# Peptides against a protein of PDB entry 6NYY, part 159

Target 1, 212 residues: chain A of PDB entry 6NYY
Amino acid sequence: KHFEQAIERVIGGLEKKTQVLQPEEKKTVAYHEAGHAVAGWYLEHADPLLKVSIIPRGKGLGYAQYLPKEQYLYTKEQLLDRMCMTLGGRVSEEIFFGRITTGAQDDLRKVTQSAYAQIVQFGMNEKVGQISFDLPRQGDMVLEKPYSEATARLIDDEVRILINDAYKRTVALLTEKKADVEKVALLLLEKEVLDKNDMVELLGPRPFAEKS
Target 2, 212 residues: chain A of PDB entry 6NYY as posed
Amino acid sequence: KHFEQAIERVIGGLEKKTQVLQPEEKKTVAYHQAGHAVAGWYLEHADPLLKVSIIPRGKGLGYAQYLPKEQYLYTKEQLLDRMCMTLGGRVSEEIFFGRITTGAQDDLRKVTQSAYAQIVQFGMNEKVGQISFDLPRQGDMVLEKPYSEATARLIDDEVRILINDAYKRTVALLTEKKADVEKVALLLLEKEVLDKNDMVELLGPRPFAEKS

## One batch from the design tools (peptide; made by RFdiffusion4, then SolubleMPNN)

Design b2_p25_8_s3 (from b2_p25_8, 11 letters changed)
Fold by OpenDDE base, seed 2:
Structure b2_p25_8_s3 (fold): chain B 212 residues (1-212), chain A 25 residues (1-25)
Amino acid sequence: as target 1 above (212 residues)
Amino acid sequence: MDVLEFEEELLSLPEEELTSYGRLV
């Protein structure tokens, strides 16, 4: 308990109990977080969910906490599932509300970064090929791209394709699991915080063995 | 095309991945 709270504080910041979300906003957050949680639950290479919360903390209105795998090497499949999990919130919003919000900005940033890294750093795209470019650090003026404009366009197209594929995969998954997303969202609205045990009680055991 | 400011921090798969919804302005 105390250790988890400390981790939550470090990661999520202090609970902003003073920020009362409007019921509709809270509902949106609940379904968003439920999307992440359910996507993570049913994706083999997603990290196991530890906690999901719709209590505003730090900069976030809600959060899902996962237990990372102690790994330094990621496969394309692992990165895809992580992208899908990260898109789970946005996809849930689309499925349940038929609208998207600004709430997924950080998720989209992460997905975009992952897709870009896969294509231009890890050489994981067949069309772009076995190429690795150092990405400029935040704040570095990219004076010259180490690749042609044609390559830049190709990268952009392939990034979009990769993200769209991840998005479609997530849509398919969460559409199939729509009832589970709703169950999680409703329980979040009731409890505000769910842990792994709540998820097991609600959804059954995670279908994938947790890598210890 | 604005070079996506790749925060180096995001490529380091943080041990604890937090998905965050929204920014509290």
Scores: peptide ipSAE 0.149, ipTM 0.660, DockQ to the pose 0.151; fails the geometry check
Fold by OpenDDE base, seed 5:
Structure b2_p25_8_s3 (fold): chain B 212 residues (1-212), chain A 25 residues (1-25)
Amino acid sequence: as target 1 above (212 residues)
Amino acid sequence: MDVLEFEEELLSLPEEELTSYGRLV
């Protein structure tokens, strides 16, 4: 208990109990976080959910916490499932509200970064090929790209394809699991915080064996 | 040209990945 709270404090920041979200905003957060949680639950290569919360902390209105596997090497399939999990919040908003919010900005940034890394750093795209370029770091002088403008356009196109494929996969998953997203969102609105046991009670055991 | 800040080495040991919704301004 105390150790988990300490980790949550370090990662999520201090609970801002003083910020009362409007009911509609709180509902949006609950369904967004439920989207992440359910996507992570039903994606084989997603990390196991530890906790999901709609209590504002630090800079975030809600969060889902996952237990990362001690893994140094990621497959393309693993990275795709992680992208889908990260898109789960945005997709949930679309499915349930027919609108999107600014809340997914950090998720979209992560997905964008992952897509570029797969194509430009890991050589995981057949059209771009077996290449690895260093991506510019924040504050590095934009050195000339080590590739042509034609290659730049190809990279941009393939990044969009990859993200769109991940998005479509997530839409298909959360549409199939729409009732489960609803259950999680409603319970979040009631309890504000859910753990793995709450998820097992709601959804049943995760369909993938936890690699011990 | 929004420099995509690619700084987080995807290969870094995944710190506890928090998905965060929204930024409190």
Scores: peptide ipSAE 0.145, ipTM 0.661, DockQ to the pose 0.140; fails the geometry check
Fold by OpenDDE base, seed 3:
Structure b2_p25_8_s3 (fold): chain B 212 residues (1-212), chain A 25 residues (1-25)
Amino acid sequence: as target 1 above (212 residues)
Amino acid sequence: MDVLEFEEELLSLPEEELTSYGRLV
């Protein structure tokens, strides 16, 4: 308890107990966070879930926390599963509410950054090929792209394909696990915070051996 | 930027979103 609270304070900042969400917004947050949690539970290369919360912290309305694996090298498959986890919130909103909100903005940013990095930094796309360019950082002079406009269009197309494939994979997963997303969301609305043990009680043990 | 630095950025708790995917470090 005290150790977890200390870690949460360092990572997520202070809980904004004064931020009262409307019941419908709180419901949206619960299903969004449940989407992240369930996607991470059933994806092999996802990091182990530690905590999921619908208590606002900082500027966030909810969060899922994971324990990273001690690894320095990532495969294409691992990066795809991470993209799917990140899309889990948006996909859950679509499945349960048939609408999208602005809340997934940072998730979409992260997915977009990952997709571009895979294609232009890590050479993980067969059509674009074995290339590696630095992504423009904020404040980098718009140096001429070291590739043609035709290559730029190809990169943009392959990024969209990769993101859409991750999105479809996440839709398939969370549709299959729709009842589990509902269970997690409903329990979040009751308890506001769930840990790994709550998830094991709801869903059973995670189907992947945690490499400790 | 190495893979580790990239992943730390992707998995960090965002300051401004509806929900966050936070990496415990």
Scores: peptide ipSAE 0.033, ipTM 0.574, DockQ to the pose 0.086; fails the geometry check
Fold by OpenDDE base, seed 1:
Structure b2_p25_8_s3 (fold): chain B 212 residues (1-212), chain A 25 residues (1-25)
Amino acid sequence: as target 1 above (212 residues)
Amino acid sequence: MDVLEFEEELLSLPEEELTSYGRLV
Protein backbone atom coordinates (compact mmCIF):
# COMPACT_ATOMS: atom_id res chain seq x y z
CA LYS B 1 0.00 0.00 0.00
CA HIS B 2 2.51 2.68 1.05
CA PHE B 3 5.07 1.45 -1.44
CA GLU B 4 2.55 1.44 -4.28
CA GLN B 5 1.47 4.96 -3.39
CA ALA B 6 5.07 6.09 -3.39
CA ILE B 7 5.64 4.61 -6.84
CA GLU B 8 2.42 6.19 -8.07
CA ARG B 9 3.56 9.58 -6.87
CA VAL B 10 6.92 9.24 -8.51
CA ILE B 11 5.62 7.95 -11.83
CA GLY B 12 2.11 9.40 -12.08
CA GLY B 13 2.45 12.53 -10.03
CA LEU B 14 -0.09 13.91 -7.60
CA GLU B 15 -3.79 13.33 -8.00
CA LYS B 16 -5.48 16.28 -9.62
CA LYS B 17 -8.76 16.17 -7.72
CA THR B 18 -9.69 19.53 -9.21
CA GLN B 19 -9.84 18.13 -12.72
CA VAL B 20 -13.42 17.08 -13.31
CA LEU B 21 -13.83 15.18 -16.54
CA GLN B 22 -17.09 15.32 -18.40
CA PRO B 23 -19.03 12.04 -18.19
CA GLU B 24 -18.24 11.23 -21.82
CA GLU B 25 -14.55 11.90 -21.31
CA LYS B 26 -14.55 9.82 -18.12
CA LYS B 27 -16.17 6.98 -20.05
CA THR B 28 -13.52 7.27 -22.77
CA VAL B 29 -10.75 7.15 -20.16
CA ALA B 30 -12.33 4.11 -18.47
CA TYR B 31 -12.50 2.12 -21.70
CA HIS B 32 -9.00 3.27 -22.68
CA GLU B 33 -7.49 2.13 -19.39
CA ALA B 34 -9.54 -1.07 -19.52
CA GLY B 35 -7.94 -1.73 -22.91
CA HIS B 36 -4.46 -1.43 -21.41
CA ALA B 37 -5.41 -3.58 -18.43
CA VAL B 38 -6.99 -6.39 -20.44
CA ALA B 39 -4.24 -6.40 -23.06
CA GLY B 40 -1.65 -6.62 -20.30
CA TRP B 41 -3.63 -9.40 -18.61
CA TYR B 42 -3.76 -11.67 -21.66
CA LEU B 43 -0.33 -10.95 -23.16
CA GLU B 44 2.26 -13.43 -21.95
CA HIS B 45 5.20 -11.06 -21.99
CA ALA B 46 3.41 -8.04 -20.57
CA ASP B 47 4.38 -6.99 -17.07
CA PRO B 48 1.99 -7.90 -14.25
CA LEU B 49 -0.73 -5.33 -13.69
CA LEU B 50 -0.62 -3.62 -10.31
CA LYS B 51 -3.24 -0.93 -10.62
CA VAL B 52 -5.59 0.74 -13.05
CA SER B 53 -6.98 4.19 -12.35
CA ILE B 54 -9.18 6.75 -14.03
CA ILE B 55 -8.36 9.38 -11.42
CA PRO B 56 -6.37 12.12 -13.13
CA ARG B 57 -2.76 12.32 -11.95
CA GLY B 58 -0.09 14.75 -13.04
CA LYS B 59 -0.61 15.06 -16.78
CA GLY B 60 -2.55 11.82 -17.23
CA LEU B 61 -6.31 11.38 -17.20
CA GLY B 62 -5.92 7.74 -16.27
CA TYR B 63 -3.21 5.14 -15.98
CA ALA B 64 -2.37 1.47 -15.80
CA GLN B 65 0.55 0.60 -13.56
CA TYR B 66 2.63 -2.52 -14.01
CA LEU B 67 5.27 -4.21 -11.92
CA PRO B 68 8.62 -3.67 -13.56
CA LYS B 69 10.75 -6.71 -14.14
CA GLU B 70 14.43 -6.54 -13.48
CA GLN B 71 15.04 -7.46 -17.10
CA TYR B 72 17.93 -6.17 -19.15
CA LEU B 73 17.47 -8.32 -22.24
CA TYR B 74 14.26 -8.28 -24.23
CA THR B 75 13.22 -10.59 -27.03
CA LYS B 76 11.36 -9.42 -30.09
CA GLU B 77 8.27 -11.23 -28.78
CA GLN B 78 8.50 -9.46 -25.45
CA LEU B 79 8.82 -6.09 -27.13
CA LEU B 80 5.84 -6.89 -29.35
CA ASP B 81 3.64 -7.74 -26.36
CA ARG B 82 4.72 -4.52 -24.66
CA MET B 83 3.79 -2.62 -27.80
CA CYS B 84 0.40 -4.36 -27.89
CA MET B 85 -0.26 -3.52 -24.24
CA THR B 86 0.69 0.09 -24.95
CA LEU B 87 -1.72 0.15 -27.90
CA GLY B 88 -4.51 -1.38 -25.80
CA GLY B 89 -6.05 1.96 -24.92
CA ARG B 90 -6.24 3.22 -28.50
CA VAL B 91 -7.60 -0.10 -29.71
CA SER B 92 -10.26 -0.14 -26.99
CA GLU B 93 -11.42 3.32 -28.07
CA GLU B 94 -11.72 2.11 -31.66
CA ILE B 95 -13.63 -1.06 -30.71
CA PHE B 96 -16.11 0.59 -28.35
CA PHE B 97 -16.55 4.09 -29.77
CA GLY B 98 -15.59 3.79 -33.42
CA ARG B 99 -13.45 6.88 -32.90
CA ILE B 100 -10.00 7.71 -31.63
CA THR B 101 -8.94 10.56 -29.37
CA THR B 102 -5.78 12.54 -28.74
CA GLY B 103 -5.44 10.72 -25.42
CA ALA B 104 -3.20 8.01 -26.85
CA GLN B 105 -0.47 10.45 -27.91
CA ASP B 106 2.00 9.31 -25.27
CA ASP B 107 1.25 5.65 -25.97
CA LEU B 108 1.84 6.16 -29.68
CA ARG B 109 5.09 7.96 -28.94
CA LYS B 110 6.28 5.05 -26.80
CA VAL B 111 5.28 2.54 -29.46
CA THR B 112 7.02 4.57 -32.16
CA GLN B 113 10.18 4.81 -30.08
CA SER B 114 10.16 1.08 -29.41
CA ALA B 115 9.62 0.26 -33.07
CA TYR B 116 12.51 2.45 -34.22
CA ALA B 117 14.77 1.02 -31.53
CA GLN B 118 13.94 -2.53 -32.60
CA ILE B 119 14.74 -1.82 -36.23
CA VAL B 120 17.69 0.56 -36.12
CA GLN B 121 19.30 -0.26 -32.79
CA PHE B 122 18.57 -3.91 -32.05
CA GLY B 123 18.69 -5.31 -35.59
CA MET B 124 15.34 -7.07 -35.14
CA ASN B 125 14.10 -6.54 -38.70
CA GLU B 126 15.07 -8.91 -41.49
CA LYS B 127 14.74 -6.38 -44.32
CA VAL B 128 16.80 -3.71 -42.63
CA GLY B 129 19.17 -6.37 -41.34
CA GLN B 130 21.49 -6.91 -38.43
CA ILE B 131 22.39 -3.27 -38.03
CA SER B 132 22.76 -0.93 -35.12
CA PHE B 133 23.01 2.78 -35.72
CA ASP B 134 24.14 5.16 -33.09
CA LEU B 135 21.86 8.09 -33.32
CA PRO B 136 23.45 11.48 -32.96
CA ARG B 137 23.37 12.67 -29.40
CA GLN B 138 21.40 15.73 -28.51
CA GLY B 139 23.44 18.69 -29.73
CA ASP B 140 25.50 16.87 -32.31
CA MET B 141 25.01 18.31 -35.75
CA VAL B 142 23.09 15.70 -37.62
CA LEU B 143 25.76 15.14 -40.21
CA GLU B 144 25.20 12.84 -43.15
CA LYS B 145 23.16 9.77 -42.35
CA PRO B 146 25.37 6.70 -42.08
CA TYR B 147 22.94 5.08 -44.52
CA SER B 148 21.30 5.94 -47.83
CA GLU B 149 17.97 7.66 -48.31
CA ALA B 150 16.68 4.33 -49.59
CA THR B 151 17.63 2.75 -46.26
CA ALA B 152 15.94 5.62 -44.41
CA ARG B 153 12.73 4.97 -46.34
CA LEU B 154 13.03 1.26 -45.69
CA ILE B 155 13.40 1.92 -41.96
CA ASP B 156 10.33 4.17 -41.97
CA ASP B 157 8.31 1.58 -43.86
CA GLU B 158 9.35 -1.26 -41.60
CA VAL B 159 8.55 0.81 -38.50
CA ARG B 160 5.03 1.35 -39.83
CA ILE B 161 4.71 -2.35 -40.60
CA LEU B 162 5.83 -3.31 -37.10
CA ILE B 163 3.44 -0.86 -35.43
CA ASN B 164 0.60 -1.95 -37.69
CA ASP B 165 1.28 -5.60 -36.86
CA ALA B 166 1.22 -4.80 -33.15
CA TYR B 167 -2.00 -2.83 -33.67
CA LYS B 168 -3.67 -5.70 -35.54
CA ARG B 169 -2.56 -8.16 -32.86
CA THR B 170 -4.06 -5.90 -30.21
CA VAL B 171 -7.31 -5.51 -32.18
CA ALA B 172 -7.60 -9.28 -32.46
CA LEU B 173 -6.94 -9.76 -28.74
CA LEU B 174 -9.29 -7.06 -27.46
CA THR B 175 -12.00 -8.09 -29.91
CA GLU B 176 -11.80 -11.62 -28.52
CA LYS B 177 -11.78 -10.19 -24.99
CA LYS B 178 -14.32 -7.43 -25.69
CA ALA B 179 -16.62 -8.52 -22.87
CA ASP B 180 -13.70 -8.45 -20.44
CA VAL B 181 -12.74 -4.93 -21.53
CA GLU B 182 -16.31 -3.83 -20.89
CA LYS B 183 -16.38 -5.46 -17.43
CA VAL B 184 -13.19 -3.67 -16.46
CA ALA B 185 -14.36 -0.36 -17.90
CA LEU B 186 -17.70 -0.51 -16.08
CA LEU B 187 -16.04 -1.38 -12.80
CA LEU B 188 -13.56 1.47 -13.32
CA LEU B 189 -16.46 3.86 -13.76
CA GLU B 190 -17.81 2.65 -10.43
CA LYS B 191 -14.64 2.33 -8.34
CA GLU B 192 -12.27 4.63 -10.29
CA VAL B 193 -9.35 2.44 -9.14
CA LEU B 194 -8.82 -1.28 -9.62
CA ASP B 195 -6.06 -3.49 -8.30
CA LYS B 196 -4.85 -6.95 -9.22
CA ASN B 197 -7.46 -8.59 -6.97
CA ASP B 198 -10.29 -6.74 -8.69
CA MET B 199 -8.93 -7.98 -12.01
CA VAL B 200 -8.79 -11.56 -10.73
CA GLU B 201 -12.39 -11.30 -9.55
CA LEU B 202 -13.49 -9.98 -12.94
CA LEU B 203 -11.37 -12.00 -15.32
CA GLY B 204 -10.08 -14.92 -13.30
CA PRO B 205 -6.44 -15.55 -12.58
CA ARG B 206 -3.98 -14.27 -15.13
CA PRO B 207 -3.36 -17.14 -17.54
CA PHE B 208 0.42 -16.79 -17.30
CA ALA B 209 2.59 -17.79 -14.40
CA GLU B 210 3.98 -14.71 -12.80
CA LYS B 211 7.70 -14.94 -13.15
CA SER B 212 8.70 -14.14 -9.61
CA MET A 1 10.19 10.70 -40.43
CA ASP A 2 13.86 9.85 -40.60
CA VAL A 3 15.28 8.07 -37.56
CA LEU A 4 17.96 10.72 -37.36
CA GLU A 5 15.27 13.27 -36.66
CA PHE A 6 14.61 11.55 -33.38
CA GLU A 7 16.52 12.43 -30.29
CA GLU A 8 18.53 9.59 -28.79
CA GLU A 9 15.87 9.41 -26.08
CA LEU A 10 13.36 8.37 -28.71
CA LEU A 11 15.26 5.17 -29.34
CA SER A 12 15.17 4.04 -25.76
CA LEU A 13 13.05 1.15 -24.60
CA PRO A 14 9.91 2.15 -22.79
CA GLU A 15 11.24 2.45 -19.25
CA GLU A 16 8.02 3.60 -17.72
CA GLU A 17 5.90 0.91 -16.16
CA LEU A 18 2.94 3.23 -16.45
CA THR A 19 0.64 3.73 -19.36
CA SER A 20 -1.01 7.11 -19.31
CA TYR A 21 -4.05 8.42 -21.06
CA GLY A 22 -4.55 12.00 -22.08
CA ARG A 23 -2.75 15.16 -21.18
CA LEU A 24 -3.81 17.56 -18.53
CA VAL A 25 -2.75 20.92 -19.47
Scores: peptide ipSAE 0.147, ipTM 0.668, DockQ to the pose 0.153; fails the geometry check

Design b2_p25_8_s4 (from b2_p25_8, 12 letters changed)
Fold by OpenDDE base, seed 1:
Structure b2_p25_8_s4 (fold): chain B 212 residues (1-212), chain A 25 residues (1-25)
Amino acid sequence: as target 1 above (212 residues)
Amino acid sequence: MDVLDFEKELLALPEEERTSYGRLV
């Protein structure tokens, strides 16, 4: 309650530059955000949903907000579920519209960054092996890679495989839950903002115990 | 950027920005 209200107040203060979305764009955003919300609802290691909104804020056309866990160590399975949740918007657009938009660019960037980090920083890929390289910071001249071009290609291939696996997992999930995505999207189009209680009313209780 | 750095950057973002997933930007 108090934490949700605090988030709402700070988020509410940023509402001033609302872009007026066309009805078709608003529909796309609703299904996109519904995809995130539903994916997060049914993925064990996703963060608990707090709020989902299709009210444009700044450059964002919509968003789903989750309660971050105070977690410093992530398993491969946890990172996969987070990737799937992040892909939920794009996957929803494909399932419902048979088309993809540019709106998922930030999601794809996050997924790509996560995949690279899993492979080259966390050693979570068996083919690449137990390696840990510093990823270039934004603006650092990528000097000499500490690995061969063959290893670079292997990394790129394994990143693509990991993202594709997360994508397929998300497609399977949101296809199974297609009716739930539609319920959330339609209610978003009506209310513009949903909270956890709205999601419980639509979908039932989240199937995973909330880590207190 | 390290997922830890991404998570750290995500963690360095205001708590409100941290919780925003699927920001259709």
Scores: peptide ipSAE 0.031, ipTM 0.620, DockQ to the pose 0.099; fails the geometry check
Fold by OpenDDE base, seed 4:
Structure b2_p25_8_s4 (fold): chain B 212 residues (1-212), chain A 25 residues (1-25)
Amino acid sequence: as target 1 above (212 residues)
Amino acid sequence: MDVLDFEKELLALPEEERTSYGRLV
């Protein structure tokens, strides 16, 4: 209980009980969060889902909470699945509504940052090679790049490829699982908050063995 | 579903968020 509340505060901030969503906004949030939840459910290297909520908290209109893995080292495959999970909300909105909302902006930023980090900091791209450069923080300005403009272009191209691959993977997954996304979204609209047990009841057990 | 639409959205992000080394002075 106390630990879960502490994690909720870190992820979502304080509940803004005063923020009332319009029915159409609430529907959009429900399908967005259902996309994250279902993507995380069917991706092997995604973190286990603990809670999904459409109750506004902090700056977010909804959130999915996952059990943090006590993992400090990530493989390229694990990072790809995390990117796909992060894209799940945006992809769900596209599948069900044929439009995007401003709610996906933070997810796109996270995916972008992850892709650049994989290529520039972690050396996970064969074309770019085993490089490790520090990325500036958001809003920081750099005087000079430690690599050539040709290398910068190559990095940008490979980042785009990586993000597009993650997007395509997420589209394929959530298209296959479209009925599951809808079930989760509809139940979210009813209950506003779902836990792991609700997801198991709705979708069956997660197809990956939880490493206890 | 066209990846091109997602790419357009990604490119709409601030330059510092989508370039390999952030904003240059």
Scores: peptide ipSAE 0.017, ipTM 0.566, DockQ to the pose 0.085
Fold by OpenDDE base, seed 5:
Structure b2_p25_8_s4 (fold): chain B 212 residues (1-212), chain A 25 residues (1-25)
Amino acid sequence: as target 1 above (212 residues)
Amino acid sequence: MDVLDFEKELLALPEEERTSYGRLV
């Protein structure tokens, strides 16, 4: 309890108890967070869900917390499942509302960052090849890219392909699990906070053995 | 923030920050 509250404060900041979301906004947040939660539940290489909340905290309207695996090495498959989990909120909004919101901006940033790193840092793309470039940090002098404009175009194209593939995979998953996303979203609207036990009661045990 | 720097940053983030996904206000 005390340790979890400390982690929540570090991640989400202080609860904005005064920020009352409109019912439609609260509904959008609930389905968005349910999308993350359900995607993470049914993706083998996603981290196990610890908590999901639609209580506004700090900069966030809602959040899902996961238990990371202690690992230093990530496979391409693991990174793909993490991308799909991160897209789960946006995909849920599309499936249930037929519209997208600005709320997925941070998720899209994370997915974009992961896709570029896979291609230009980890050498995980066959067309771009076994390369690793450091991207300039914000504030570094615009060093000339260590690759040609043709390579830059290839990287951009392959990043879009990778993100689109992750998006399509997430759409397929959450469409299959649409009833589960709705169950989680509806229970979030009632309880505002769910834990792993609530998820087990709703969805059954996670289909992947927790590697102890 | 460069996309590649972000994954390095994401990988360098405390486990608590890495495990939090959410919609910004």
Scores: peptide ipSAE 0.069, ipTM 0.664, DockQ to the pose 0.107; fails the geometry check
Fold by OpenDDE base, seed 3:
Structure b2_p25_8_s4 (fold): chain B 212 residues (1-212), chain A 25 residues (1-25)
Amino acid sequence: as target 1 above (212 residues)
Amino acid sequence: MDVLDFEKELLALPEEERTSYGRLV
C-alpha cells in the first residue's frame, strides 16, 4: 500500500483531487478507458496492462498504464495492434454513445503519427515503396519535401487507409467484446481504479502468454 | 536502428501514462 502510493506519486503526479468530473463525463471516461483496456487485453502485440484509472491525473481525465516490453524492433503487425489499442477509447465511445468527444484527440494524433512513421520512415507500405524520410519536427524549417507532390498525396491516402483499417479492426474487436468493455467500465465507475488482477477476475486470463 | 523518437516517446512515456483520456489542452 505505502510503496504503491509512493510510486504513484512519483510517476502520475499529484492527483488533481480538484477536478471533479460530472457523472456523465465520468461515465464517458470510464467507457473510454475500458475500450483501451479491453483492446489491449485481446490484442496479441499490445503491452500488458498494469492499471486503468478514471481518476484525473495531471492533464488526463483517465489513464491506462502498461508494462513496456524491452523491444527495440517492431513489426508492422505489432504497430497495427498498438494503433488499435490507442483507438480503443474512441471506438468504445462510438459503440456505446454514438458520439465523438474531444477526449480522444491525443489518441488520434498518436495514431496519425504512427501511421506516417510506418509509411515514410519505416518503408512499410508497398505502394509508397521502401522509402525512409525524417518527419519534420515541430520547429524544423519546412524543408522542401524530399518527394514530389504526387508522392505526398499518395502518402496521405495510404495513411488514411492504414488508420481506417486499424479503426475497423478495433470496431470489430470491441463489438465482439462489447460485454467485456461494459464490465470493465461499470467496475471502473465503482472502484475508479483497476489493476491486472481485477481484469483477470472480470475477463479471465489474458489469452496471450506473457513473454516473461 | 534507433526506434524513432515517437516510439521512444511512446515507450519513454512513464509506464503509467501511456494512454490518457482527455488531456486538458
Scores: peptide ipSAE 0.015, ipTM 0.524, DockQ to the pose 0.134

## One batch from the design tools (peptide; made by RFdiffusion4, then SolubleMPNN)

Design b2_p26_1_s1 (from b2_p26_1, 14 letters changed)
Fold by OpenDDE base, seed 2:
Structure b2_p26_1_s1 (fold): chain B 212 residues (1-212), chain A 26 residues (1-26)
Amino acid sequence: as target 1 above (212 residues)
Amino acid sequence: EEREKRLKETIEELRKASQSRRIAPP
C-alpha cells in the first residue's frame, strides 16, 4: 500500500482533488483511458495493465499504469504494439466522439519519439537503412544533422508512415473491441479507478499469458 | 544502498515506460 502510493505519487503526481472536470471532459477522459486499457489488454506485446484511473493527478487528467517487462531488447513488433497502446486514448476519442482533444499530446509525443528512435537510432526502417544517429536532447543546439536534407525528408516521411500504420492498427483493434472500450469507460465513470481484476471481470482473462 | 538504487531505477523505469497520461490542456 505505502509503496504503491509512493509509486503513484511519483508517476501520477499528487492527487488534485480540487480539479473538477466537467462531466463531458470526465466522459472524454474515461473513454480515453479505456482506449489505452483495452488496447493494452488485446495487444500481445503491450505491458500488463496494473491500474487505470480517471482521477486527476499532477498534470494528468487520467492515466493507465502498466507493469513494465524486465526487458532490454525490443523488437519492431513489440515497439509497434507499445505505440498502438499509446495511441489507444486518441483512437478511442475518435471512435466514440468523432473528435480529438489536446489530451493526447503526451501520448503523441511518446509515439513520435518512439517512431524517430526506431528509424534513426535502431535502424528499423528498410528505406532509411541501418543507421543510428543521436536524437537531439531537449535544449541541445540542433547541431547539423549528419545526413542530407533528402535523408531528413525521408526520415520524416517514414516516421509519419510508421505512426499512421500504428494508428490504423489501433483503430482496427478498438473498433473490433468497441463494446469492451464502452464497458471499461462506463465502469471508470462509476468507480474512477480500475485494477487488473476489474478488467478480468469485464473482459475476461487477458488473452496473452503474463510473462511473470 | 543497492536496494534503494534498484528501487529508484525501478521507479524511474516505471515512470518512463509504464504510464500513459492524458495531460490537461494548457
Scores: peptide ipSAE 0.038, ipTM 0.628, DockQ to the pose 0.277; fails the geometry check
Fold by OpenDDE base, seed 5:
Structure b2_p26_1_s1 (fold): chain B 212 residues (1-212), chain A 26 residues (1-26)
Amino acid sequence: as target 1 above (212 residues)
Amino acid sequence: EEREKRLKETIEELRKASQSRRIAPP
């Protein structure tokens, strides 16, 4: 109990008990986090959910916590499922509210970074080919790109294709599982915090065997 | 002090091992 609270404080920051979300904002957060949770539940290569919360902490309005797999090598399929899980919040907002919010900014940043890394660092795109370039770090002088403007345009196009494919896959999944997203969101609005056991009670066991 | 140090190290390891996704406030 004390150890879990300490981890939550380090990961989430201090609970901002003073930030009372408006009921509509709290509802948006609940469905956003439910989207992440359900996408992660039904994607084979997503990390298993440990905890999901709609209690504001630090700069976050809500969060989902996952247990990463102990692995050093990732396939394209694994990276795609991770992208889909990361898009789950935005997709849930679109499905349930017909609108998007600024809440997905950090998720979109992560997805964008992953897509660029797959194409220009890991050589995972057939059109761009077996290339590996260092991505500019925040604060590094924009060194001249080691490739032509034509290659830059190709990279940008293929990044958009990859992200859009992940988005469409996530829309299909969460549309199929729409009732499950609703159940999780409603339970979040009631309890504010859910764990793995709450998810098992609500959705049944995760359909993928935990690789022991 | 040693117990607090070990706790901090364990928390840091768990923080690195745990992916937290936050909805950023506007």
Scores: peptide ipSAE 0.040, ipTM 0.593, DockQ to the pose 0.266; fails the geometry check
Fold by OpenDDE base, seed 4:
Structure b2_p26_1_s1 (fold): chain B 212 residues (1-212), chain A 26 residues (1-26)
Amino acid sequence: as target 1 above (212 residues)
Amino acid sequence: EEREKRLKETIEELRKASQSRRIAPP
């Protein structure tokens, strides 16, 4: 408990108990976080869900926490599932509300970064090929691209394709599991915080064996 | 030190968790 709370404070910041979300905002956050939780539940290569919360922390309105695997090597399939999990919040908002919010900015940033890394650092795209270049860090002056403008356009196109494929996969998954997303969202609105056991009680056991 | 490093890495990986941020409208 104390250790988990310490980790939560480091990850999410201090609970801003003083941030009262409007009921509609709280509803949006609940469905957003439910989207992440359900996507992570039904994606084989997603990290196991540890906790999901709609209690505002720091700058976050809600969060889903996962137990990271001690893994140094990721496959393309694993990275895709992680992208889908990350898109789960945005996709849930689209499915349930027919609108998107700014709440997914960090998720989209992470997905974008992952897609570029897969293509230009890990050589995981057949059209771009077996290339590996350092991505500019935030604030680094990009002096010269080590590739042509034609390659740059190809990279941008393939990044968009990869993200769109992940998005479509997530839409398909959360549409299939729409009732589960609703259940999780409603329970979040009631309890504000769910753990793995709450998810098992609600959805049944996760269909993938957790590697011990 | 290794435990602290692993903890830091775990925290960093957990920070990769999806967070819905309140973005003030521009």
Scores: peptide ipSAE 0.035, ipTM 0.624, DockQ to the pose 0.123
Fold by OpenDDE base, seed 3:
Formats: structure tokens, sequence, C-alpha cells
Structure b2_p26_1_s1 (fold): chain B 212 residues (1-212), chain A 26 residues (1-26)
């Protein structure tokens, strides 16, 4: 209990109990977080869900907490599943509301960063090839890109393709599991916080063996 | 060492909890 609360404070910041969400905003957050939770549940290479909350913390309106595996090497397949889990909130909003919100900004930033890293740092794209460049840090002078404008355009195109593939995969998954997303969202609206046991009760055991 | 640091940073960013963010309309 005390250790979990300490981790929650470090990850989520201080609970802003003073931030009252309108009922419609709270509903949007519940379905957004349910999308992350369900995507993470059914993606093999996603980190196991520990907690999902729609209680606002810091600048966030909701959050999902995961137990990261001690892993130093990632495959393309593992990175794709992590991208899909990160897109789960946006995809859930699209499926249930037919509209998108600003709530996915940080998720889209993470997905964008991951996609660029896969292509230009890890050499994981066949068209771009076996390259490894440092991504410009925020505030570094735009050092001359070590590649041509044609290569820059190719990188941008392949990043969009990778993100769109992850998005489509997430749409397919959460459409198949639409009823599960709704169950999680409705229970979030009731309890505001769910743990792994709540997810097991709602969805059954996670279909992937957790390496103990 | 820098490569290990960048890899660790990328892994750490990927391990961070997902958060829904309210952005004020422009």
Amino acid sequence: as target 1 above (212 residues)
Amino acid sequence: EEREKRLKETIEELRKASQSRRIAPP
C-alpha cells in the first residue's frame, strides 16, 4: 500500500482532487483509459497493467500504470505492441464517440518519438536502411542533417506509415474487444480506480503468461 | 556510455505511464 502510493506519486504526481471534470469529460477520460487498459491486456508484448485511474493527477486527467519488464533489448514486434497500447486511448475515443480530443497529445508524442527512433536510431526500416542518427534534442541547433532532403522525406513518409500501421492494428483490436472496453470504462466511472484483479474479474485472466 | 544512456532514456520514456492530458483550447 505505502509503496504503491509512493510509486503513484512519482509517476502521476499529486492528486488534483480540486479539478472537477464535467460528466462528459469524465466519460471521455474513462473510455480513453479503458482503451489503453484493454489494448495492454490483449497485446502480447505490452507491459502488464497494474492500475488504471480517472482521478486527475498533475496535468493528466487519467492514467494507466504498468509493471515494466526488466528488458534492455526490444524487437520491432515489441515496439509495435507498445505503440498500439499507447494509441489505445485515441482509438477508443474514435470508436465510441466518433470524435477525437486533445487528451491524446502526450500519447501521440510518445508514438511519434518511438516511430522516429525505430527508423533513424535502430535501423528497423528496410527502405531507410541500416542507419543510426541522433534525433535532434529540443534546443540543439539544427545541425545539418547527416542525410539528404530526399532521405528526410523518406523518413517522414516511413514514420507516417509505421504510425498508421500501429493505429490500424489498434483499431482492429479494440473493435474486436469493444464490449470489453465498455465494461472497463463503465466500471471506471463507478470506482474511478481499477487494479489488475478488477481487470481479471471483468475480462478473465490475461491471455499471456506473465513471466514471474 | 552515451549510447547506453540514450537507450535507457528511450526505454524509460516507453515505460512511463500513459496519461490523458487536458489541453486548454487555443
Scores: peptide ipSAE 0.039, ipTM 0.638, DockQ to the pose 0.288; fails the geometry check

